# Peptides against a protein of PDB entry 5ZK1, part 39

Target 1, 52 residues: chain A of PDB entry 5ZK1
Amino acid sequence: KREVRLMKNREAARECRRKKKEYVKCLENRVAVLENQNKTLIEELKALKDLY
Target 2, 52 residues: chain A of PDB entry 5ZK1 as posed
Amino acid sequence: KREVRLMKNREAARESRRKKKEYVKCLENRVAVLENQNKTLIEELKALKDLY

## One batch from the design tools (peptide; made by RFdiffusion4, then SolubleMPNN)

Design b2_p20_6_s3 (from b2_p20_6, 8 letters changed)
Fold by OpenDDE base, seed 4:
Structure b2_p20_6_s3 (fold): chain B 52 residues (1-52), chain A 20 residues (1-20)
Amino acid sequence: as target 1 above (52 residues)
Amino acid sequence: LAEVEEKKKEYEEAEKRLAE
């Protein structure tokens, strides 16, 4: 009984750490995309303002 | 988020069952 509980706890802890890492990676990718889009939009807005 | 929170709860419940 104890060994099976320790195995299940180790599996739950591994899965929790895996999902947390995947979530952080998804956020980091979304932030990088939004920062790039925002930079491009700011540069386009500057280029339009410098034309008028 | 919901799936990460669910796995965090499963981990915390598994720790409680090991402390009993």
Scores: peptide ipSAE 0.164, ipTM 0.683, DockQ to the pose 0.151
Fold by OpenDDE base, seed 2:
Structure b2_p20_6_s3 (fold): chain B 52 residues (1-52), chain A 20 residues (1-20)
Amino acid sequence: as target 1 above (52 residues)
Amino acid sequence: LAEVEEKKKEYEEAEKRLAE
């Protein structure tokens, strides 16, 4: 009984760490996309201001 | 978030069962 409980706990802990890593990776990708979009919009706004 | 919270709950439930 104890060994099976320890195995299940190790599996649950591995999956919890995996899902946390996947979530952080999704956030990092979203931040990188938003930073690039923001940079492009700032450059476009600057080019429009230099036209007037 | 919901999937991470679910896996955190599964971990906490497994930890409680080890303390019994």
Scores: peptide ipSAE 0.165, ipTM 0.688, DockQ to the pose 0.156
Fold by OpenDDE base, seed 5:
Structure b2_p20_6_s3 (fold): chain B 52 residues (1-52), chain A 20 residues (1-20)
Amino acid sequence: as target 1 above (52 residues)
Amino acid sequence: LAEVEEKKKEYEEAEKRLAE
């Protein structure tokens, strides 16, 4: 019984760390995309202002 | 987030069961 509980705890700890790493990577990718989109929109707004 | 919190709870429950 104790060894099976220790194994399950080690598995739960590995899975928790894996999911946390995946979530951080998803956020980093979303931030990079939003920063790029925001830069493009700022450049388009500058180009539009320079026409007037 | 919900899945990370769920696995954190599973980890904390497994630790409680090891202290019993």
Scores: peptide ipSAE 0.172, ipTM 0.695, DockQ to the pose 0.138
Fold by OpenDDE base, seed 3:
Structure b2_p20_6_s3 (fold): chain B 52 residues (1-52), chain A 20 residues (1-20)
Amino acid sequence: as target 1 above (52 residues)
Amino acid sequence: LAEVEEKKKEYEEAEKRLAE
């Protein structure tokens, strides 16, 4: 019984870490896209201000 | 997030069952 509980705990811990890593990767990708979009918009706004 | 929290609960429940 104890060995089966230890195995199930190790499986649950592995799956929890996997899902956390997937979620963090999704957030990191979203942040990188938003940072790039904001940089582009700031550069476009600067170029527009330099025309007036 | 909800799926991560569910798997975190499964982990915590498995830890409780190891402490019994």
Scores: peptide ipSAE 0.163, ipTM 0.697, DockQ to the pose 0.154

Design b2_p20_6_s4 (from b2_p20_6, 6 letters changed)
Fold by OpenDDE base, seed 1:
Structure b2_p20_6_s4 (fold): chain B 52 residues (1-52), chain A 20 residues (1-20)
Amino acid sequence: as target 1 above (52 residues)
Amino acid sequence: LEEVERKKKEYEEALKKLKE
């Protein structure tokens, strides 16, 4: 009984760490895309302002 | 997770359209 509970706890802890790593990776990829879009829009707005 | 991945794809597609 105790060993089975310890095994299940180790498995649950591995799965929790896996899900957290995947979540962080999804956020990092979203941030990188938004930062690139924001940079492009700022550069376009600057180019438009430099024409006036 | 799936919602964040869906939103990531929507932004990647919007970024492709902005570079065309």
Scores: peptide ipSAE 0.027, ipTM 0.407, DockQ to the pose 0.052
Fold by OpenDDE base, seed 3:
Structure b2_p20_6_s4 (fold): chain B 52 residues (1-52), chain A 20 residues (1-20)
Amino acid sequence: as target 1 above (52 residues)
Amino acid sequence: LEEVERKKKEYEEALKKLKE
């Protein structure tokens, strides 16, 4: 009984680390997209200000 | 993380019911 509980805990800990890594990667990709969009919008706003 | 938090909550609720 104890060894089976320790095995299941090690499996749950591996799966928790996997899910956390996938979630962080999803956030990093979302941040990179938002930073690129924000950069483009700032460049467009500068180009519009330089026309007036 | 969510499964660990769920199991923690279930344990806290069971412990509360044992103290009532």
Scores: peptide ipSAE 0.029, ipTM 0.408, DockQ to the pose 0.065
Fold by OpenDDE base, seed 4:
Structure b2_p20_6_s4 (fold): chain B 52 residues (1-52), chain A 20 residues (1-20)
Amino acid sequence: as target 1 above (52 residues)
Amino acid sequence: LEEVERKKKEYEEALKKLKE
């Protein structure tokens, strides 16, 4: 039936949007981790250089 | 250090949800 096809298409479109949102969130979190690690390493390297 | 560990945990949790 046409209605069942439209329902399945709406479900697939919701799931596609959900997966895309979760993927973007994973990338944003990965960037935030790498930025914080990089900042910490730069601060540690600066503190070591300021001792010599 | 503590902020990096917190953000690492948030990333691992998000990656787990993407694999489900």
Scores: peptide ipSAE 0.037, ipTM 0.437, DockQ to the pose 0.070
Fold by OpenDDE base, seed 2:
Structure b2_p20_6_s4 (fold): chain B 52 residues (1-52), chain A 20 residues (1-20)
Amino acid sequence: as target 1 above (52 residues)
Amino acid sequence: LEEVERKKKEYEEALKKLKE
């Protein structure tokens, strides 16, 4: 009984660390997309303002 | 994850085309 509980706890801790790593990677990718969109919109707005 | 990586690539490609 004790060894089975320790094995399940180690497995749950590995899965928790995996899910956290995937979540951080998802946030980093989402931030990079939003930063690229914002950069493009700022560059387009500058180009439009420099024409007037 | 894969969808966000795909969207990132699509924006990088669109930015490249706007600078050509």
Scores: peptide ipSAE 0.026, ipTM 0.372, DockQ to the pose 0.023

Design b2_p20_7_s1 (from b2_p20_7, 7 letters changed)
Fold by OpenDDE base, seed 2:
Structure b2_p20_7_s1 (fold): chain B 52 residues (1-52), chain A 20 residues (1-20)
Amino acid sequence: as target 1 above (52 residues)
Amino acid sequence: LLEELKKLLEELEKEKKELE
């Protein structure tokens, strides 16, 4: 009984670390996309202002 | 167009700030 509980705890801790790493990677990818979109939109807004 | 791009920038800046 104790060994099975320790095994399940080790598996749960591995899964928790995996999920945290995937969540951080998802946020990093979203930030990189938003930064690129913001840069593009600022450049487009500048180009449109330079036409007036 | 210009107002839509400004609004989209404000939305993206808000989302960026929520992720920092």
Scores: peptide ipSAE 0.027, ipTM 0.585, DockQ to the pose 0.089
Fold by OpenDDE base, seed 4:
Structure b2_p20_7_s1 (fold): chain B 52 residues (1-52), chain A 20 residues (1-20)
Amino acid sequence: as target 1 above (52 residues)
Amino acid sequence: LLEELKKLLEELEKEKKELE
């Protein structure tokens, strides 16, 4: 009984660390996409303002 | 649009920093 509880706790702790790492990677990818979109839109708005 | 994308970026940067 004790060994099975310790194994399940180790598995739960591994899964929590995996989920945290995947969530951080998802946020990093969203940040990179939004930074690129903001840069492109700012450059497009600048190009439009330089024409008028 | 640009202001909404900036706010969402700031929120994501904050969440990233809280998770480091």
Scores: peptide ipSAE 0.022, ipTM 0.517, DockQ to the pose 0.183
Fold by OpenDDE base, seed 1:
Structure b2_p20_7_s1 (fold): chain B 52 residues (1-52), chain A 20 residues (1-20)
Amino acid sequence: as target 1 above (52 residues)
Amino acid sequence: LLEELKKLLEELEKEKKELE
């Protein structure tokens, strides 16, 4: 019984670290997409203002 | 739109930094 609980705790701790790393990577990718979208929209707004 | 995207970016950067 004790060994099975220690094994399950080690597995859960590995899974928590994996999920944390995947979540940070998801946020990084979303930040990069939003930075690129903001840049594009600022450039489009500048181009529209330079035409008027 | 642009202000909402900037706020969402700042929130995501903050969440990223809190998780590192």
Scores: peptide ipSAE 0.027, ipTM 0.579, DockQ to the pose 0.171
Fold by OpenDDE base, seed 5:
Structure b2_p20_7_s1 (fold): chain B 52 residues (1-52), chain A 20 residues (1-20)
Amino acid sequence: as target 1 above (52 residues)
Amino acid sequence: LLEELKKLLEELEKEKKELE
């Protein structure tokens, strides 16, 4: 029936939005970690360059 | 190397702003 298809579509759309939000949060956390590692590596390389 | 790390940082900062 049309109503059952519309209910399933609403549920699938809610699940799609949830998964998208979780994926974005995973990428944001990865970017923040990589950004901090990159800053630390740049500072360490600068300190090494200032010694030679 | 240092210039490549600065470029990678700039790319990560862009990606972060696109995700916010």
Scores: peptide ipSAE 0.026, ipTM 0.571, DockQ to the pose 0.100

Design b2_p20_7_s4 (from b2_p20_7, 9 letters changed)
Fold by OpenDDE base, seed 1:
Structure b2_p20_7_s4 (fold): chain B 52 residues (1-52), chain A 20 residues (1-20)
Amino acid sequence: as target 1 above (52 residues)
Amino acid sequence: LKKKLEELLKELEKKKEELE
């Protein structure tokens, strides 16, 4: 019984670290998308200002 | 639109740093 509880705790700790890493990677991907969208919107706003 | 995206970026960067 003790060994099974220690095994389950080690598995849960591995899964927690995995989920944390995947969540950070999801945030990094979202930042990169929003940075690219901001860059495009700045370039579009510049092009519109250069027309007037 | 620009200001709202810049704010969302800062919030995401802060959440990334809190999670490292």
Scores: peptide ipSAE 0.018, ipTM 0.460, DockQ to the pose 0.179
Fold by OpenDDE base, seed 2:
Structure b2_p20_7_s4 (fold): chain B 52 residues (1-52), chain A 20 residues (1-20)
Amino acid sequence: as target 1 above (52 residues)
Amino acid sequence: LKKKLEELLKELEKKKEELE
């Protein structure tokens, strides 16, 4: 009984670390997309102001 | 790490909404 509980806890800790790594990667990808979109929008707004 | 990325996302989302 004790060994099975320790095995399940090790598996749960591995899965928790996996899910945390995947979530951080999703946030990093979304940051990179939003940074690029924000840069493009600032450049487009600057180009529109330079035409007016 | 996680909190800092969530904060940065919120700041970039706000700046995008201010530019639209």
Scores: peptide ipSAE 0.022, ipTM 0.446, DockQ to the pose 0.051
Fold by OpenDDE base, seed 5:
Structure b2_p20_7_s4 (fold): chain B 52 residues (1-52), chain A 20 residues (1-20)
Amino acid sequence: as target 1 above (52 residues)
Amino acid sequence: LKKKLEELLKELEKKKEELE
């Protein structure tokens, strides 16, 4: 019984670390997409202001 | 790291909404 509980705890700890790494990677990817979108929108707004 | 990325994401989302 004790060995099975220790094995399950080690598995749960590995899964928790995996999920945390995947969540951070998802945030990093979304940040990069939003930075690129904001850059494009700022460039478009500058081009429109330079026409008037 | 996680908290700093969540804060940066929220700041970029607000700046996007201000430009729409």
Scores: peptide ipSAE 0.021, ipTM 0.468, DockQ to the pose 0.050
Fold by OpenDDE base, seed 3:
Structure b2_p20_7_s4 (fold): chain B 52 residues (1-52), chain A 20 residues (1-20)
Amino acid sequence: as target 1 above (52 residues)
Amino acid sequence: LKKKLEELLKELEKKKEELE
């Protein structure tokens, strides 16, 4: 039936949007971790340079 | 959005490797 196909398509589109949101959140978390690590490394390199 | 975060991640990974 046409209605069952439309319902399954709406469900698949909801699941695709959910997976995309989870993947974006994973990338945002990785970016935040790397930004913090790079900041710490830059501060450590600056502190080492200020000692020499 | 996804492509911009993937690019930003790649740029930060590269900068981390340049500081190691």
Scores: peptide ipSAE 0.021, ipTM 0.454, DockQ to the pose 0.053

Design b2_p20_8_s1 (from b2_p20_8, 8 letters changed)
Fold by OpenDDE base, seed 5:
Structure b2_p20_8_s1 (fold): chain B 52 residues (1-52), chain A 20 residues (1-20)
Amino acid sequence: as target 1 above (52 residues)
Amino acid sequence: ELKELEEKKKEIEKEEEKLK
């Protein structure tokens, strides 16, 4: 009985660490995409200002 | 890209709710 509880706790702790890593990776990718989009929009706005 | 990241976030949130 005790060993089964320790195994389940280790599995739950592995799963929590996996989910946290995936969440951080999703945030990092979202930041990178938003930074790239913002850079492109700033460059387009500069190009439009240089025409007038 | 952004849609896939939002879907992955929603999958993680659903799995976290199942752990409570």
Scores: peptide ipSAE 0.025, ipTM 0.416, DockQ to the pose 0.237
Fold by OpenDDE base, seed 3:
Structure b2_p20_8_s1 (fold): chain B 52 residues (1-52), chain A 20 residues (1-20)
Amino acid sequence: as target 1 above (52 residues)
Amino acid sequence: ELKELEEKKKEIEKEEEKLK
């Protein structure tokens, strides 16, 4: 019984670390997209200001 | 959980493709 519980805990800890890595990667991609969108909007706003 | 993360990745990948 103890060894099976320790095995299941190790498996759950591996899966938790995997899920966390996948979540961080999803957030990093979201940040990169938002940073690119924000950069483009700032460049468009500069181009509009340089026309007036 | 894992399906939701995979769906969110596909949504972000589509958003990244629209910005190229």
Scores: peptide ipSAE 0.019, ipTM 0.391, DockQ to the pose 0.036
Fold by OpenDDE base, seed 2:
Structure b2_p20_8_s1 (fold): chain B 52 residues (1-52), chain A 20 residues (1-20)
Amino acid sequence: as target 1 above (52 residues)
Amino acid sequence: ELKELEEKKKEIEKEEEKLK
């Protein structure tokens, strides 16, 4: 009984670390996309201001 | 939960491809 509980705890801890890594990677990708979109919008706003 | 994170990851990867 004790060994089976320790095995299940190790599996749950591996799965928790996997899920956390995937979530962080999803946030990092979202930040990179939003930073690029924001840079493009700032450049477009600058180009529009240089026309007036 | 995990499926939703995998779907969101695929959506973000498609947005990254459109910005390149």
Scores: peptide ipSAE 0.019, ipTM 0.391, DockQ to the pose 0.037
Fold by OpenDDE base, seed 4:
Structure b2_p20_8_s1 (fold): chain B 52 residues (1-52), chain A 20 residues (1-20)
Amino acid sequence: as target 1 above (52 residues)
Amino acid sequence: ELKELEEKKKEIEKEEEKLK
C-alpha cells in the first residue's frame, strides 16, 4: 500500500537524521578532547622550557 | 574517553555502510 511506503520512508529519514546528529556529536567530542590534550601538552612544554 | 568515542564512530560507519 502507498501509505506503508510513505511511513517507511519517513522512518528511514528520521533514522538518517538521528545517525547524522550522533556522528556530528562524536566528532565534536573528539575535537574537544584533542584540543584539551593539545592545550595541556603545550602548557607542559612551556613549563619545561621555563625551567631550562 | 577517546576509546569509547572511536568505538561509537566505528558503529556509526558500519551503519552508514548498510544505508548505501
Scores: peptide ipSAE 0.028, ipTM 0.407, DockQ to the pose 0.232

Design b2_p20_8_s2 (from b2_p20_8, 9 letters changed)
Fold by OpenDDE base, seed 5:
Structure b2_p20_8_s2 (fold): chain B 52 residues (1-52), chain A 20 residues (1-20)
Amino acid sequence: as target 1 above (52 residues)
Amino acid sequence: MDAELAEKKKEIEEMEKELE
């Protein structure tokens, strides 16, 4: 009984670390997309201000 | 913990659909 619980805990800890790494990667991708969109919008706003 | 990570992944996916 104890060894089976320790094995399951080690498996759950590996899975938690895997899911955390995948979550960080999703956030990094989202930040990169938002930074690019924000940069484009700032460039468009500058181009509009330089026209008036 | 694992449920909170799954909820946050869904919230990100929903915010991605709202910006398309």
Scores: peptide ipSAE 0.027, ipTM 0.446, DockQ to the pose 0.383
Fold by OpenDDE base, seed 2:
Structure b2_p20_8_s2 (fold): chain B 52 residues (1-52), chain A 20 residues (1-20)
Amino acid sequence: as target 1 above (52 residues)
Amino acid sequence: MDAELAEKKKEIEEMEKELE
């Protein structure tokens, strides 16, 4: 009985770490998209400002 | 916890589609 509970706890801890890593990867992808969009918008705003 | 992570992944995917 004790060993089976320890095995299930180790499995749950591995799955929790996997899900956390996937969540961080989703946030990292979102940050990369927003950083690229922000860079493009800054370049467009600069190009517009250099025309006036 | 696991449901909240699934909801946050869905919210991120929806916000990515709104910006394409």
Scores: peptide ipSAE 0.033, ipTM 0.453, DockQ to the pose 0.267
Fold by OpenDDE base, seed 1:
Structure b2_p20_8_s2 (fold): chain B 52 residues (1-52), chain A 20 residues (1-20)
Amino acid sequence: as target 1 above (52 residues)
Amino acid sequence: MDAELAEKKKEIEEMEKELE
């Protein structure tokens, strides 16, 4: 009984670390997309201002 | 913890669809 509980705890701890790593990767990807969109919008706004 | 991380991933995916 004790060894089975320790095994399940080790598995749960591995899964928690995996999910945390995937969540950080999703946030990093979202930041990269938003930074690129903001850069494009700033460049477009600059190009429009340089026409007037 | 695991459910909260799954919910936050869905919120991010929804915010991605709203900006496309």
Scores: peptide ipSAE 0.034, ipTM 0.467, DockQ to the pose 0.384
Fold by OpenDDE base, seed 3:
Structure b2_p20_8_s2 (fold): chain B 52 residues (1-52), chain A 20 residues (1-20)
Amino acid sequence: as target 1 above (52 residues)
Amino acid sequence: MDAELAEKKKEIEEMEKELE
C-alpha cells in the first residue's frame, strides 16, 4: 500500500510539472504574439502621426 | 490547480482564435 501511494504521488508530480511547462510555453507564445501586435500598432500610430 | 491550468490553457487558445 505505501509503495503504490509513493508511485502515484511521483506520477502526479511529473504530470503537474509537465502541465506547468506546457502552460508557461502557451503564455510565452501569447506574450510574443501580443508584443508583435503592439509593436505593429505602435509603428502604424507613429506613421499616422508623422503624416499629420 | 491542474483543472485551473487546463481552463487557462483553453481561455488562451480561444483568445488566439479570436485574433486570427
Scores: peptide ipSAE 0.033, ipTM 0.474, DockQ to the pose 0.381

Design b2_p20_8_s3 (from b2_p20_8, 8 letters changed)
Fold by OpenDDE base, seed 4:
Structure b2_p20_8_s3 (fold): chain B 52 residues (1-52), chain A 20 residues (1-20)
Amino acid sequence: as target 1 above (52 residues)
Amino acid sequence: ELKELERKKKELEEMEEKLK
């Protein structure tokens, strides 16, 4: 009984760390996409402003 | 496990495409 509880706790702790890592990676990817879009929009707005 | 990683990869690709 004790060993099975320790095994389940180790599995739950591994799964918690995995889910946290996946969530951080999802946020990092979202930030990288938004930063690239914002850069492109700023460059386009600058190019339009330099025409007028 | 592999199927969950594949699903999560697809969800990230779909999110990146909707942002683009």
Scores: peptide ipSAE 0.023, ipTM 0.401, DockQ to the pose 0.040; fails the geometry check
Fold by OpenDDE base, seed 5:
Structure b2_p20_8_s3 (fold): chain B 52 residues (1-52), chain A 20 residues (1-20)
Amino acid sequence: as target 1 above (52 residues)
Amino acid sequence: ELKELERKKKELEEMEEKLK
């Protein structure tokens, strides 16, 4: 029936939007972690260079 | 937005690899 196809399409569209939102959140979290790690490593390298 | 986050993630990973 047409109604069942429209329902399944609406469900698939909701799931696609959910997966995209989760992927963006995963990238945002990974960027925040990498920014903090990179900042720490740059500060450590600067401290080592300032000793010579 | 998504493409910019993917780019920024890659740029940070490449910088971390150069610091090892």
Scores: peptide ipSAE 0.021, ipTM 0.451, DockQ to the pose 0.034
Fold by OpenDDE base, seed 1:
Structure b2_p20_8_s3 (fold): chain B 52 residues (1-52), chain A 20 residues (1-20)
Amino acid sequence: as target 1 above (52 residues)
Amino acid sequence: ELKELERKKKELEEMEEKLK
C-alpha cells in the first residue's frame, strides 16, 4: 500500500534527524570537555609560572 | 552505531561531571 510506504519514509526521516542530533550533541560534549581540560592546564601552567 | 553514540554520549557526560 502507498500509505505504508509514506509512513515508513516519515519514520526513517525522523530517525535520521534523531541520529544526526545525537551525533552533534556527542561532538558538542567532546568540545566542552577539551575546552575545560585546556583551561585547567593553562591555569596550572600560570600557577607554576607565578612560583618562579 | 546508535548504541555506540549513546554510550559515547554517556562517557562524555561522566567526564564533564568529573571536571566540574
Scores: peptide ipSAE 0.020, ipTM 0.437, DockQ to the pose 0.039
Fold by OpenDDE base, seed 2:
Structure b2_p20_8_s3 (fold): chain B 52 residues (1-52), chain A 20 residues (1-20)
Amino acid sequence: as target 1 above (52 residues)
Amino acid sequence: ELKELERKKKELEEMEEKLK
């Protein structure tokens, strides 16, 4: 009984670390997309202001 | 790390909304 609980805890800790790594990677990808979109929008707004 | 990425994401979303 004790060994099975320790194995399940070790598996749950591995799964928790995996999910955390996937969540961080999702946020990093979203930040990179938003940084690129924000840069493009700032450049477009600058080009529009230079026309007036 | 995670809290900083969440903060940076929120700051970028708020800037994009001000530019529309």
Scores: peptide ipSAE 0.021, ipTM 0.443, DockQ to the pose 0.034

Design b2_p20_8_s4 (from b2_p20_8, 8 letters changed)
Fold by OpenDDE base, seed 1:
Structure b2_p20_8_s4 (fold): chain B 52 residues (1-52), chain A 20 residues (1-20)
Amino acid sequence: as target 1 above (52 residues)
Amino acid sequence: ELKELERKLKEIKEMEEELR
């Protein structure tokens, strides 16, 4: 009984670390896309303000 | 790490909303 609980806990901890790594990678990709979009929007707004 | 990425994502989203 104790060994089975320790095995399940180790498996759950491995799965938690895997899911956390996948979530961090998803956030990093989303930050990179939004940083590029935000830069483009700021450049477009600057170009529009320089026309008026 | 995770909390910092969540903060940066929030800050970028706030700046995108100010530009809309």
Scores: peptide ipSAE 0.019, ipTM 0.473, DockQ to the pose 0.035
Fold by OpenDDE base, seed 3:
Structure b2_p20_8_s4 (fold): chain B 52 residues (1-52), chain A 20 residues (1-20)
Amino acid sequence: as target 1 above (52 residues)
Amino acid sequence: ELKELERKLKEIKEMEEELR
């Protein structure tokens, strides 16, 4: 009984680390896209302000 | 790390909403 619980806990900990790594990668990709979009929008807004 | 990325995503979304 104890060994089966320890095995299940090790499997759950591996799966938790895998899911965390995938979630971090999704957040990093989303941050990079949004930072680039925000930079472009700020540059466009500056260019529009420099015309007036 | 994870909490910092979640914070950065929140801050970027707030700035994107202020620009609309």
Scores: peptide ipSAE 0.018, ipTM 0.467, DockQ to the pose 0.036
Fold by OpenDDE base, seed 2:
Structure b2_p20_8_s4 (fold): chain B 52 residues (1-52), chain A 20 residues (1-20)
Amino acid sequence: as target 1 above (52 residues)
Amino acid sequence: ELKELERKLKEIKEMEEELR
């Protein structure tokens, strides 16, 4: 009985670490895309402003 | 780490909304 509880706890801890790593990677990818889009939009707005 | 990425995502969205 104790060993089965320890095994389930180890499995749950592995799954928690996996989910955290996937969530971090998802946020990092979203930040990288939005930073690039924002940079492009700011550059386009500056170029438009410099025409007037 | 996670809180900082969530903060950066919020700040970038706020800047994108100000540019629309």
Scores: peptide ipSAE 0.018, ipTM 0.457, DockQ to the pose 0.034
Fold by OpenDDE base, seed 5:
Structure b2_p20_8_s4 (fold): chain B 52 residues (1-52), chain A 20 residues (1-20)
Amino acid sequence: as target 1 above (52 residues)
Amino acid sequence: ELKELERKLKEIKEMEEELR
């Protein structure tokens, strides 16, 4: 009984670490995409303002 | 780390909303 509980706890801890790593990677990818989009939009707005 | 990425994502979204 005790050994099976320790095994299940180790499995749950591995799964928790996996899910956290996947969530961080998803956030990093979204930051990189949004930073690039935001930069492009700011550059386009600047170019439009410099025409007037 | 994770809280800082969540903050940066919020800041970028606020800036994208101000540009629409």
Scores: peptide ipSAE 0.017, ipTM 0.464, DockQ to the pose 0.034

